# Ledger of designs, part 27: peptides against a protein of PDB entry 5OOQ

Target 1, 227 residues: chain A of PDB entry 5OOQ
Amino acid sequence: YREDVRQVVTHPANALSFLQPGRLVEISVNGKDNYGWGAVVDFAKRINKRNPSAVYTDHESYIVNVVVNTMYIDSPVNLLKPFNPTLPEGIRPAEEGEKSICAVIPITLDSIKSIGNLRLYMPKDIRASGQKETVGKSLREVNRRFPDGIPVLDPVKNMKIEDEDFLKLMKKIDVLNTKLSSNPLTNSMRLEELYGKYSRKHDLHEDMKQLKRKISESQAVIQLDDL

## One batch from the design tools (peptide; aimed at target 1 L153)

Design b2_p16_7_s3 (made by RFdiffusion4, then SolubleMPNN; from b2_p16_7, 8 letters changed)
Fold by OpenDDE base, seed 3:
Structure b2_p16_7_s3 (fold): chain B 227 residues (1-227), chain A 16 residues (1-16)
Amino acid sequence: as target 1 above (227 residues)
Amino acid sequence: MEVIIYNYNNEKIVLK
């Protein structure tokens, strides 16, 4: 059930509006590399220049750049490619007893474990020397201030996810948490329906954005001709 | 270290 919630929360239709600069997100890459809480720098739609017709899943269709302060010091961070979420071998979080550094890594939405209810103040130029370290210090301080964990966005109250099936899912989770009994409800079919609805919502939103851009461009051209 | 954060309401909070 937690994974089902995560899939809904991290869907572009829900997550993107909360990925402002400085948004805290909990990061797990490939289900193995836990970087802990990082801070969002920016995000962009994933575009394959070599194959413009490439189709990505919804959760892989965007790249989110995040600052982490848990990168293993000897990781080949120089091999990181901007806007490439496929991380080079050796890029990993520091283990216990290892030294860590701050780094900006590109991740997919699928690598977001949770979205925090807080945003950091972000430097204007995160690529400038020392800026990522400043963010790293801020992350450490926030973690210190929240020993019980960084508050997570409430999918219903904060994210305003009001889908009936999702609400039912959340209620079930609450009941299960109260009972301390993990009964896996095989509601795979309902999850697929939810994903379908969210995908359609996203498609419509993108279409509207594209249309607005085209209108704006057309107006700009008209204004240039009138000059 | 002072840390500036924004809460859900986009209110600026200074953590001292």
Scores: peptide ipSAE 0.520, ipTM 0.936, DockQ to the pose 0.587
OpenDDE base, seeds 1, 2, 4, 5: peptide ipSAE 0.483, 0.478, 0.467, 0.488; ipTM 0.930, 0.929, 0.929, 0.929; seeds 1, 2, 5 fail the geometry check

Design b2_p16_7_s4 (made by RFdiffusion4, then SolubleMPNN; from b2_p16_7, 10 letters changed)
Fold by OpenDDE base, seed 2:
Structure b2_p16_7_s4 (fold): chain B 227 residues (1-227), chain A 16 residues (1-16)
Amino acid sequence: as target 1 above (227 residues)
Amino acid sequence: MKVVIYNYNNEEIVLE
């Protein structure tokens, strides 16, 4: 069911309108390489110049350029080809204990695990020296401020997906999650995560206000202890 | 660090 939701959410008809510059997206390439949350630079329709007749699936028909701050430092980023979502060998996220760098990678819609309810302020020219790192710092700060995870767009409330079959799917998932929550033995982490991401009752604005307050309070406490 | 973000309604929120 999680995958079914993802398929709908990441479909061009739904996703593209939310892929503005700075949009936070959770990235998983080939279902294996998890880059975490990145920021959208831009997107374009995938065109094969060598084979104009190439037909791509809906989820592979667009290329999204994203800034990630989790690229393995020794990845051959110089081999990245603009608008080529087929990543060179060795391009991977840093593992635990490894150093990471910021990079812009081209991905397909199929590599988007989640679309965040937040959009970063993006520099005008991401290719300029130091700009990727600036975005990287912003990503780190956002992750720090949202320890429970970056809020995900609600497919219905935020994305306004009104497809009847999708709504039925969401309802079914909600029912299942309710049942699973009541049975500790059947705790499907996946369903729980899905429920948490898509059934958020709280407005992002309110969550941010609360977070700001907590941060301010924490800073105040630290200052008091240093006095 | 000051971080400027936008919510789903494109409202600017400054995280200080």
Scores: peptide ipSAE 0.449, ipTM 0.920, DockQ to the pose 0.562
OpenDDE base, seeds 1, 3, 4, 5: peptide ipSAE 0.350, 0.418, 0.415, 0.413; ipTM 0.903, 0.919, 0.918, 0.916; seeds 3, 5 fail the geometry check

Design b2_p16_8 (made by RFdiffusion4)
Pose (drawn by RFdiffusion4):
Structure b2_p16_8 (pose): chain A 225 residues (1-48, 51-227), chain P 16 residues (1-16)
Amino acid sequence: YREDVRQVVTHPANALSFLQPGRLVEISVNGKDNYGWGAVVDFAKRINNPSAVYTDHESYIVNVVVNTMYIDSPVNLLKPFNPTLPEGIRPAEEGEKSICAVIPITLDSIKSIGNLRLYMPKDIRASGQKETVGKSLREVNRRFPDGIPVLDPVKNMKIEDEDFLKLMKKIDVLNTKLSSNPLTNSMRLEELYGKYSRKHDLHEDMKQLKRKISESQAVIQLDDL
Amino acid sequence: PKVGDVFLDEGAPVPS
């Protein structure tokens, strides 16, 4: 349900109104590369050119400044409006130095939208400007070690559509349902949940393999035939 | 304003 709410928030109709310059966002492009918290510089509509149609979330491209880019990542390959990050551009690993950079992303690559925003120079492309902004991101990350506060979708973003409101209530219901479980006030909860989640990943992982073996035991494309 | 300043949105609660 939370992932369902995220799509409603990041949809251009609601998200673009709050994508002012300097807006803080948590970037997780394609659910794999997590760049941490960054600052939005600008955004524009995606024009595929060949005039290809795009999905609502991919219909727009946002340039954001990050402070967790891997230092030896080849940033010279980036095109201004191409959100497909070339192979080798990745977030710095846990033991590697980082460098401030600007990357393009689609809206689907935004994990959360912050209620804070930075002061940004007019030309981020100017000399040393992307570096200076990266310093500010490092300070915000210090003052807020647990995380940056998110925008309230209803109170702040004034999202009042009825279908969305029922979705928010569905979450509150499951939370109070979760808070009424005997294990909520337990010490072994982290231990038992992790022990179970590992067993569950294997079950789902084993089920994936279990089906592959059976379909391949028989002829391959007999069904296609 | 100077570089390094942080701004809070209008109507957003002040973080603690």

Design b2_p16_8_s1 (made by RFdiffusion4, then SolubleMPNN; from b2_p16_8, 5 letters changed)
Fold by OpenDDE base, seed 2:
Structure b2_p16_8_s1 (fold): chain B 227 residues (1-227), chain A 16 residues (1-16)
Amino acid sequence: as target 1 above (227 residues)
Amino acid sequence: MKLGDVLLLEGAPVPK
C-alpha cells in the first residue's frame, strides 16, 4: 500500500505544486540508487527534441533537478546532461566508507520516494562554484536536527488529497501498520481506478498550475533555526 | 549554516 500512496503523491497533478525550489525530496533512482534527501532546484515538462512523438508515463513526463550530497566522489558527474534523467554509467551514490560530493542530478517524479515538509533557501545560482556544497551542508544540518527522519508531507493535511478512495487507502494502511510484522504490504485493488482519476486531472493541472503554486507558497513557514 | 537557511513548513514536527 505504501507504493500505492507514493504513486498518488508523486503524480504530476499532486506533486508539482510542492516542488518549489528548496523543497526536500527523498530520492531513489531506478529502485536501487538511494541518494537520500535532496533539495529541488527546479522542474520542467519532459520534452524529447530528437523524438517529439515520444510519449512518457505521467511519472516520467517531468524532470526534476535536485541537489544531492551523497554522490560518489568518483562518479562521472561531468557527463550529466541537464534535464536528461537517463544517468550515465557510474553515476551512483556513495557506499559506506566511500567519499561523497554534492551534485545536481535530473530525476523523474518516479524517482521521488517521499516529499518532505521542509524547504531550504536556495542560492540564486546553484551552478556557481561552491553553491551546491552550501546546499549540501544545509542538508546535513537538517538530517542532524531530525535524527528520527525528515518530516514527510502529509498527503491529506498538507497536499489536500481528499479523494474518497485515497482516504480509504490511508485508513487501510493505518490498520496494517499495527500488524506490519504479520502482514506483507500489497498493492491496492483500487490502484488502477485511483490512478485513472489523477490521469484525468493531469490535463487540468497545467491550467491550474499557477494557482496551486501560489497556494502552496502561502503556507505558514518557520525558520528552522528559530526552533 | 546561516540563520534562515531552512524553513519548517506548516504541520511539520519541531526539529530536535
Scores: peptide ipSAE 0.128, ipTM 0.804, DockQ to the pose 0.392
OpenDDE base, seeds 1, 3, 4, 5: peptide ipSAE 0.081, 0.119, 0.047, 0.050; ipTM 0.764, 0.801, 0.765, 0.778; seed 3 fails the geometry check

Design b2_p16_8_s2 (made by RFdiffusion4, then SolubleMPNN; from b2_p16_8, 6 letters changed)
Fold by OpenDDE base, seed 1:
Structure b2_p16_8_s2 (fold): chain B 227 residues (1-227), chain A 16 residues (1-16)
Amino acid sequence: as target 1 above (227 residues)
Amino acid sequence: MQLGDVLLLEGAPVPE
């Protein structure tokens, strides 16, 4: 279901109006290379100059240029071609322990995992020296401010996706999430049963204490009468 | 990074 939602959200009819310069997007290239959150530079319709008759899927029909701050430092970034989403060999995110640099990479809509509800102020000329690094610093700061994750656009409330089938899908997901969250209710019932047992034990202990007091008081009264 | 560098959006498209 999550993939179905992603397909709808990243469809050009829905996504393009939210890909303004500075928009944060979560990037996964070829389902393998996770660059994390990047910032949109711009986008353009994919045009094949060599094959004008080339037909692309909806999700591959646009190229989005994004700034990432997770590019492996030894990646051949000089081989990147603007508006060519076919990335050269060796272009990859830095792994744990590796150094990263900022880079602008061209991606397709299919490489967008999530669209954030945040937008950076972008430099006018991102290709100027030092500008990518500035955006990179901003990305780090955003990640610092949102340790639990960057807010994602709500497909219905924010993106205004009103397709009936999509709304049904979202409702199903909500029900499933509620059911998953209501499993604590089964645990709460066990907790209530446990508390009920503790309460019964406490009540029995209190009853025994009261009975002991009554017996002690009765014995004290008997001793007074035997005086 | 100054707070002014990041916009919290309500999700509305920004007109070009």
Scores: peptide ipSAE 0.049, ipTM 0.695, DockQ to the pose 0.343
OpenDDE base, seeds 2, 3, 4, 5: peptide ipSAE 0.035, 0.036, 0.035, 0.036; ipTM 0.717, 0.729, 0.717, 0.727

Design b2_p16_8_s3 (made by RFdiffusion4, then SolubleMPNN; from b2_p16_8 with P1A V3L D9L S16K)
Fold by OpenDDE base, seed 1:
Structure b2_p16_8_s3 (fold): chain B 227 residues (1-227), chain A 16 residues (1-16)
Amino acid sequence: as target 1 above (227 residues)
Amino acid sequence: AKLGDVFLLEGAPVPK
């Protein structure tokens, strides 16, 4: 069920308004390359210039550029192409004992494992010399302050996902975790159907993208150094 | 070190 929740959370209709610059996201590429927590630079709708008629799944229809500080030092980062989520061979996170560097990588929404309830103040020009490394240092500091894990965005309280079927799913998960009994929630909609609802909802939200983003950015913010 | 360039969003717990 956690994967099902992830599918809903990372759907464009829900995720995009929370992918402001500096938003922390946990990154897993192709289900095998775990980069840990990175910081969002920006995102854009995926466009195939060679094939304008190309159709992508909802979770692959947007490209998110993220700064990671776990890139293997000998990775061919010079071959990275902005807004191209098909990463060159050799692009991978550093393994234990290997040195890492900071890099900006383009990922799809499907590569987001979790969305954090934290943001960094991002440099205006992340591609300028030394800026990625600055973000990298900030990421290390965040990880230091949250040894048990960076706080994850609450789908209901923070993201305001109020779909009835999703709420039922969340309740079901809660019951399973606490009581190990889901009998009262057997009438919940199938997860596939729930996904289908969000797929249709995305079309409407795309038209209201700007408004939704503005609302999300107006959330309460507390600078950490003031704590 | 200070996290002056980091900010908590609504509902986030205080870091250690």
Scores: peptide ipSAE 0.147, ipTM 0.802, DockQ to the pose 0.366
OpenDDE base, seeds 2, 3, 4, 5: peptide ipSAE 0.081, 0.091, 0.035, 0.104; ipTM 0.768, 0.796, 0.713, 0.786

Design b2_p16_8_s4 (made by RFdiffusion4, then SolubleMPNN; from b2_p16_8, 6 letters changed)
Fold by OpenDDE base, seed 4:
Structure b2_p16_8_s4 (fold): chain B 227 residues (1-227), chain A 16 residues (1-16)
Amino acid sequence: as target 1 above (227 residues)
Amino acid sequence: MKLGDVLLLPGAPVPA
């Protein structure tokens, strides 16, 4: 269901109006290269100059240029071609312990994992020396301010996706999420509290049973003495 | 970074 939502959200009819300069987008290239949150520079319709008759899917029909601050430092960024989403070999995000740099990468809509509900103020000329690094600093600051994650656009409330089938999909997801949240196994703290209450109730019940037994025994002894 | 460098769009939570 999450992928279905992503397909609708990243469709050109819905996404393009939210890909203004500075829009934050979460990037995953080829389902493996996670660059995290980047900032949109611009976008354009994909044109294949070598094959003008090339037909692309809707999600591959546009190229989005995005600033990322997670590019591996030794990636061959000089081989990046504007508006070519087929990234050269070696273009990848930095792994843990590796140094990263800022880069502008061309991606397809299909490489957008999420669209953020935030925009950065972008430099006028992102290609000028030091400008991409400025955006990179801004991205780090945003991540610092949102330790629980950057807020994602609400497809219905923010993006105004009013398709009936999509609304039905969202409703199904909400129902499933409610069922998962109601699962006692996910509320371990509530289980401990419940077990604590049950344990106390059982202890009290046993104590009361023992007290009643002692009272009955004492009454039996009194009857024997009156005899 | 100053708060002025980021546009909080309507419906976005205020950053901590």
Scores: peptide ipSAE 0.041, ipTM 0.711, DockQ to the pose 0.375
OpenDDE base, seeds 1, 2, 3, 5: peptide ipSAE 0.033, 0.032, 0.036, 0.028; ipTM 0.671, 0.693, 0.725, 0.651; seed 2 fails the geometry check

## One batch from the design tools (peptide; aimed at target 1 L153)

Design b2_p17_1 (made by RFdiffusion4)
Pose (drawn by RFdiffusion4):
Structure b2_p17_1 (pose): chain A 225 residues (1-48, 51-227), chain P 17 residues (1-17)
Amino acid sequence: YREDVRQVVTHPANALSFLQPGRLVEISVNGKDNYGWGAVVDFAKRINNPSAVYTDHESYIVNVVVNTMYIDSPVNLLKPFNPTLPEGIRPAEEGEKSICAVIPITLDSIKSIGNLRLYMPKDIRASGQKETVGKSLREVNRRFPDGIPVLDPVKNMKIEDEDFLKLMKKIDVLNTKLSSNPLTNSMRLEELYGKYSRKHDLHEDMKQLKRKISESQAVIQLDDL
Amino acid sequence: SLDEFLKKYFPDGYYFD
């Protein structure tokens, strides 16, 4: 349900109104590369010189400044409106140095939208400007070690559509349902849940493999035939 | 807390206060 709410928040109709310059966002592009918290510089509509149609979330491209880019990542390959990050551009690993950079992203690559925003120079492309902004991101990350506060979708973003409100109530219902479980006030919860979640991943992982073996035992494209 | 536990084990989604 929370992932369902995220899509409603990041949809251009609601998200673009709050994508002013300097807006803080948590960037997780394609659910794989997590760049941490960054600052939005600008955004523009995506125009495919083949006029291809795009999905609502991919319909717009946002340039964001990050402070967790891998230092030896080849940033010279980036095109201004191409959100497909070339192979080799990745967030710095846990033991590797980082460098401030600007990357393009689609709206689907935003994990959360913050209520804070930075002061940004007019020309982020100017000399040393992307570096200075990266310093500010490092400070915000220190004053908020647990995380940056997120915008309230209803109170702040004034999202009042009825279908969305039922979705928010569905979450509150499951939370109070979770808070009424005997394990909620237990010390072994982290231990038992992890022990179970590992067994569950295997079950779902084994089920994936279990089906592959059976379909391949028989002829391959007999069904296609 | 329950919120911290959920965030630890379900990092995906939109969390707010």

Design b2_p17_1_s1 (made by RFdiffusion4, then SolubleMPNN; from b2_p17_1 with D3E F10N D12E)
Fold by OpenDDE base, seed 5:
Structure b2_p17_1_s1 (fold): chain B 227 residues (1-227), chain A 17 residues (1-17)
Amino acid sequence: as target 1 above (227 residues)
Amino acid sequence: SLEEFLKKYNPEGYYFD
């Protein structure tokens, strides 16, 4: 059930509006590299210049740049490419006893484990000298302030996800947590339906944006012709 | 208070949404 919730929460139709600069997100890359909580720098739609016809899943269709303070110190961070979520070999979080540094890494939405209900005040230029370290300090202070964990956005109350099937899923999870029930509330069919609904919503939203852009462009051309 | 904490430890600050 947790993965099902994560799939809905991290879908572009829901997540993108909460990926403002400074947003805290919990990061797990490839299901093995846990960087802990990082701060969002920015995001962009994934574009493959070498293969413009490349089709990505919804959860892989955007790249999010995040500051982490848990990068292994000897990681080849100089090999990181902006907006390339395929991380070079050796890029990993520090293990116990290892030193860590701050780094900006590009991740997909699928690498977001949780979205926090906190935002850092971000420097205007994160690539300027010392700015990543400043964010790293802020992350440490937040973690210190919340020893029991950084508060996570409530999908219903905060993110306003009001899908009926999702609400039912959340209610079931709450009941199970309350009852300490070991029964997995795996409703794979409902998850698939939810995913389908959110995918359709996202597609419609993108279509609307494209249409609005075309209208704006047409109006601009008309205004130029009237001049 | 959160404000006092931010002033003391994190000049950049953070906030809840």
Scores: peptide ipSAE 0.227, ipTM 0.691, DockQ to the pose 0.024
OpenDDE base, seeds 1, 2, 3, 4: peptide ipSAE 0.161, 0.206, 0.212, 0.166; ipTM 0.702, 0.689, 0.711, 0.720; seeds 1, 2, 4 fail the geometry check

Design b2_p17_1_s2 (made by RFdiffusion4, then SolubleMPNN; from b2_p17_1 with D3E E4D F10E D12E)
Fold by OpenDDE base, seed 5:
Structure b2_p17_1_s2 (fold): chain B 227 residues (1-227), chain A 17 residues (1-17)
Amino acid sequence: as target 1 above (227 residues)
Amino acid sequence: SLEDFLKKYEPEGYYFD
């Protein structure tokens, strides 16, 4: 269920409006590398210059650059390419007892575990000398202030995700959390089904919005031609 | 609210939305 909620929350239609500079996000890359909470620098639509016809999933269709303060000190950070979410070998978070440094890493939406309800005041130029470290200090301060964890955006109250299927999903999760007696597999299947329905509905709405936009643009062009 | 409380003690460098 948590994964299903994450899928909805991190969908571009919901997440992008909350990925302003400085937004805190919890980062897990490839389900293996947990960087903890980082700060959003910027994001862009993923473009494959070598294969312009490449089709990405919704959760892989955008690249988010984030500052983390948990990068292993001996990671080959110089090999990082902006807006390339395929991280070089050796890029990993520091383990216990290892030293860490600040780095900007490109991630996909699928690598976002949670979105925080806090934003850092970001430097104008994060690439300038010392600026990443400044953000790193701010991240440490935030973590110090929230020893029990950084507050996460409420999908309904904060993100205003009011889709009926999603709300049903959330209710089911609440019920399942309360009722430890339900079959986890059955609950997972139901959640997946609800997520599937939500995704399809959302896709349809987006398609409709795009179509309406195209119609409006076409009408505007016609009006210009009539002038 | 919790948010108001947290805002009162916001260190320099971050804020709640």
Scores: peptide ipSAE 0.265, ipTM 0.701, DockQ to the pose 0.031
OpenDDE base, seeds 1, 2, 3, 4: peptide ipSAE 0.246, 0.251, 0.257, 0.262; ipTM 0.659, 0.664, 0.658, 0.655; seed 2 fails the geometry check

Design b2_p17_1_s3 (made by RFdiffusion4, then SolubleMPNN; from b2_p17_1 with D3E F10N D12E F16W)
Fold by OpenDDE base, seed 5:
Structure b2_p17_1_s3 (fold): chain B 227 residues (1-227), chain A 17 residues (1-17)
Amino acid sequence: as target 1 above (227 residues)
Amino acid sequence: SLEEFLKKYNPEGYYWD
C-alpha cells in the first residue's frame, strides 16, 4: 500500500511542483541503495542523446539531481554524469561503520521514497567548492531536529491531490491500517488498477501540471535569492 | 510538530543553518 501511494505521489503530474531547490526527499535507488534524506538541486526532462526516440515510463522520464550526505567515501563519484541516472558501479551509500561524503547524484522519480515538508536554503552554485558539504551539514541538522523522522508532505492537504480515485485509495489504506487482516496481494492489485486509471487521467492534464511546476519553481528560486 | 517548528523558525517551510 505504501508503494501504491508512492507511485501516485512521485508521478510527474504531482511531484514536480514540489521538487523545488532545497526540497527534502528520501532516496532509495533501485530499491536497495538507501541514501536517506537528500536535498533537491534541480530536475530536468530525461533526454537520451544517443537515442532520442527512447521512451521512458512516467517515473523514469525526469532526472532529479539531489545532494546526499551518505555516499560511501570510496565510491567513484568522479564517474557520475550529470542527468544520467544509470549510476556507475560502486556508487552506493555508506553502510554502518563506513565513512560517508556528500555528493550530487542524478536519480529518477522512481527513486524517491517520500517527499518532505521542508526545504533547505540552497547555495547558488552547489558545484562550487564546499557547497555540497554545507548542504550536508544542514541535512544532518534537520535530521537531528527531527529524531522521529522528517515530516512528509501530506498528499491531500499539502500536495492537493484531489483525484477521486486517489482519495479512495487513501481511504482504503486508512481502513487497512486499522484492519491488518486484509490480503496484501489482493489489495495491491486493486491499487495498481486505480493507479493505472489515475495515470491515464492525469496524462491529459500534464501540460497544466507542468505549467504549475514552472511557476512553483520560479517562486522558489525567488525565495532563495531573497535570503 | 512540523507546524510548531515552522512557526518558530521559518514559517515559509525552509530550514537554514
Scores: peptide ipSAE 0.083, ipTM 0.663, DockQ to the pose 0.033
OpenDDE base, seeds 1, 2, 3, 4: peptide ipSAE 0.116, 0.034, 0.036, 0.080; ipTM 0.701, 0.668, 0.724, 0.712; seeds 1, 3, 4 fail the geometry check

Design b2_p17_1_s4 (made by RFdiffusion4, then SolubleMPNN; from b2_p17_1 with D3E D12E)
Fold by OpenDDE base, seed 3:
Structure b2_p17_1_s4 (fold): chain B 227 residues (1-227), chain A 17 residues (1-17)
Amino acid sequence: as target 1 above (227 residues)
Amino acid sequence: SLEEFLKKYFPEGYYFD
C-alpha cells in the first residue's frame, strides 16, 4: 500500500507542482539504487524526437533532473545524457566505505520515493563549477539536522490530494500503522505478514483498486481534452 | 526552530510547505 500511495503522490497531476528548483526528493532508481535525498534542478516532459509517437506511462512521461551527493566517485558520469533517464552502466550510488561525488542525474517520476516538504535555494547555474558541490554540502547539512529523516510532504495537508477514496485509504493506512506499532504481535510476527493480514481485514486492496480506476478514468478524460 | 535553521543555511531563499 505504500507503493500505491507513492504512485498517487508521484503521478504528474500531483507531483509536478511540487518539483520546483531546490525541492528535496528521495531517489531510488529502478528500485535498487538508492541515492538518498537529492535536490530538484528542473523537469521537462519526456519527448522522443526519434519516435514522436512513443507513448510513455504517466510516471515515465517526465524527466526530473536532480542533484545527488551520493554518486560513486568512479561512476562514468561523463556518459550521462541530459533528459535521458536510462542511466549508463556503472552509474550507481556509493556503497558504505566508498567515496562519493555530487552529480546531476535525470530520473523519472517513478524513481521518486518521497517528496520532501523542504525546498532549498538553488544556484542560478547548477552546471557551473562548484555549484553542484555547494548543493551537496547543503544536502549533507539538512540530513545532519534531520537525523530521523527529512519531513515528507503530507499528501492531504500539503499536496491537497482530496480524492475521497484516497483519503479513506490514507486513514486506513494510518490506523494500520498505529495498530502495528501498538500491537504486541509486532514482536512475534514479521511486520510484512502483519501488514498483509491487516490490509486484507480492512479491504484496503479493494479500496486501492477503486482508486486506481478513478485515476485511470481521470487520465482518460485529460487525454481526451488534450486531444 | 526549522525556520531559524532554514534562514541560517539558506539565507537567499527557501520554501516550506
Scores: peptide ipSAE 0.061, ipTM 0.605, DockQ to the pose 0.035
OpenDDE base, seeds 1, 2, 4, 5: peptide ipSAE 0.032, 0.019, 0.020, 0.052; ipTM 0.675, 0.352, 0.384, 0.615; seed 5 fails the geometry check

Design b2_p17_2 (made by RFdiffusion4)
Pose (drawn by RFdiffusion4):
Structure b2_p17_2 (pose): chain A 225 residues (1-48, 51-227), chain P 17 residues (1-17)
Amino acid sequence: YREDVRQVVTHPANALSFLQPGRLVEISVNGKDNYGWGAVVDFAKRINNPSAVYTDHESYIVNVVVNTMYIDSPVNLLKPFNPTLPEGIRPAEEGEKSICAVIPITLDSIKSIGNLRLYMPKDIRASGQKETVGKSLREVNRRFPDGIPVLDPVKNMKIEDEDFLKLMKKIDVLNTKLSSNPLTNSMRLEELYGKYSRKHDLHEDMKQLKRKISESQAVIQLDDL
Amino acid sequence: SEEFEEFLKKHAPTPYG
C-alpha cells in the first residue's frame, strides 16, 4: 500500500507542483541504485526526435544534484535528457569516495519528496557550483542523521482525491492491526522476523526455480506449437 | 511502542502512510 501511495505522490499532476529548484528528494533509480538525498535543479518534459509516447511517470525528466556518486564513475557520458544512466555510473560503495554530480532521472526514480530545500546558484553547470551544493547536502545529512522529513501528502501537498484518501485509511487500518499483534511488544521480534523473512525469501525463490525445472523437463516450445 | 515503530520504519518500502 505504501508503494501504491508513492506512485500517487510522484505522478506529474501532484509532484510537479512541488518540484521547485533546490527541493530535496531521495533518489532510488530503478529500485537498484540508491544515491541518497539530493537537490532538484530543474525539470522539463520528455520529448522522445521520434515523438514516442511515454508513461506518465517517465513523461518528465528531473536533473538532481547528488553527493554520493562513485568517484571514478564516468560522468562525461551523461546526456542532459537521457535518464538511462550508462553502465559504470553508480552510487559510491560503502568504502569508496564520493563526488558531487548532476544526473537526470524520471519521476519513477524518486523515493520521497522532502519539505526542505537548499539555496542553489543560478548556474549549477558553472565552475565549482555543483561542488558547493554537494557541501550543503553533506550538512543537511548531518543535522538529520535519521533522515530528512517527508512532505505530508494531504496536509502540505493538499491531495484530497477520494480514492487516495481511502488508500491512506487502508494503511492506518493495517498499522493499528499490526500494533495489536502480540509480537509488537516483543524483544525477539527482529530476530524472529528476520529468521522468518529469510525462510520466506527461499520459499518464493525456490518456487521460482521449482516451476522452471518442470516446464523444461518437457519439450520446450510445444505450447507455442 | 517506539521500538516497534522504528522496526516497522526499517522494513517499510517508503516513508509514506

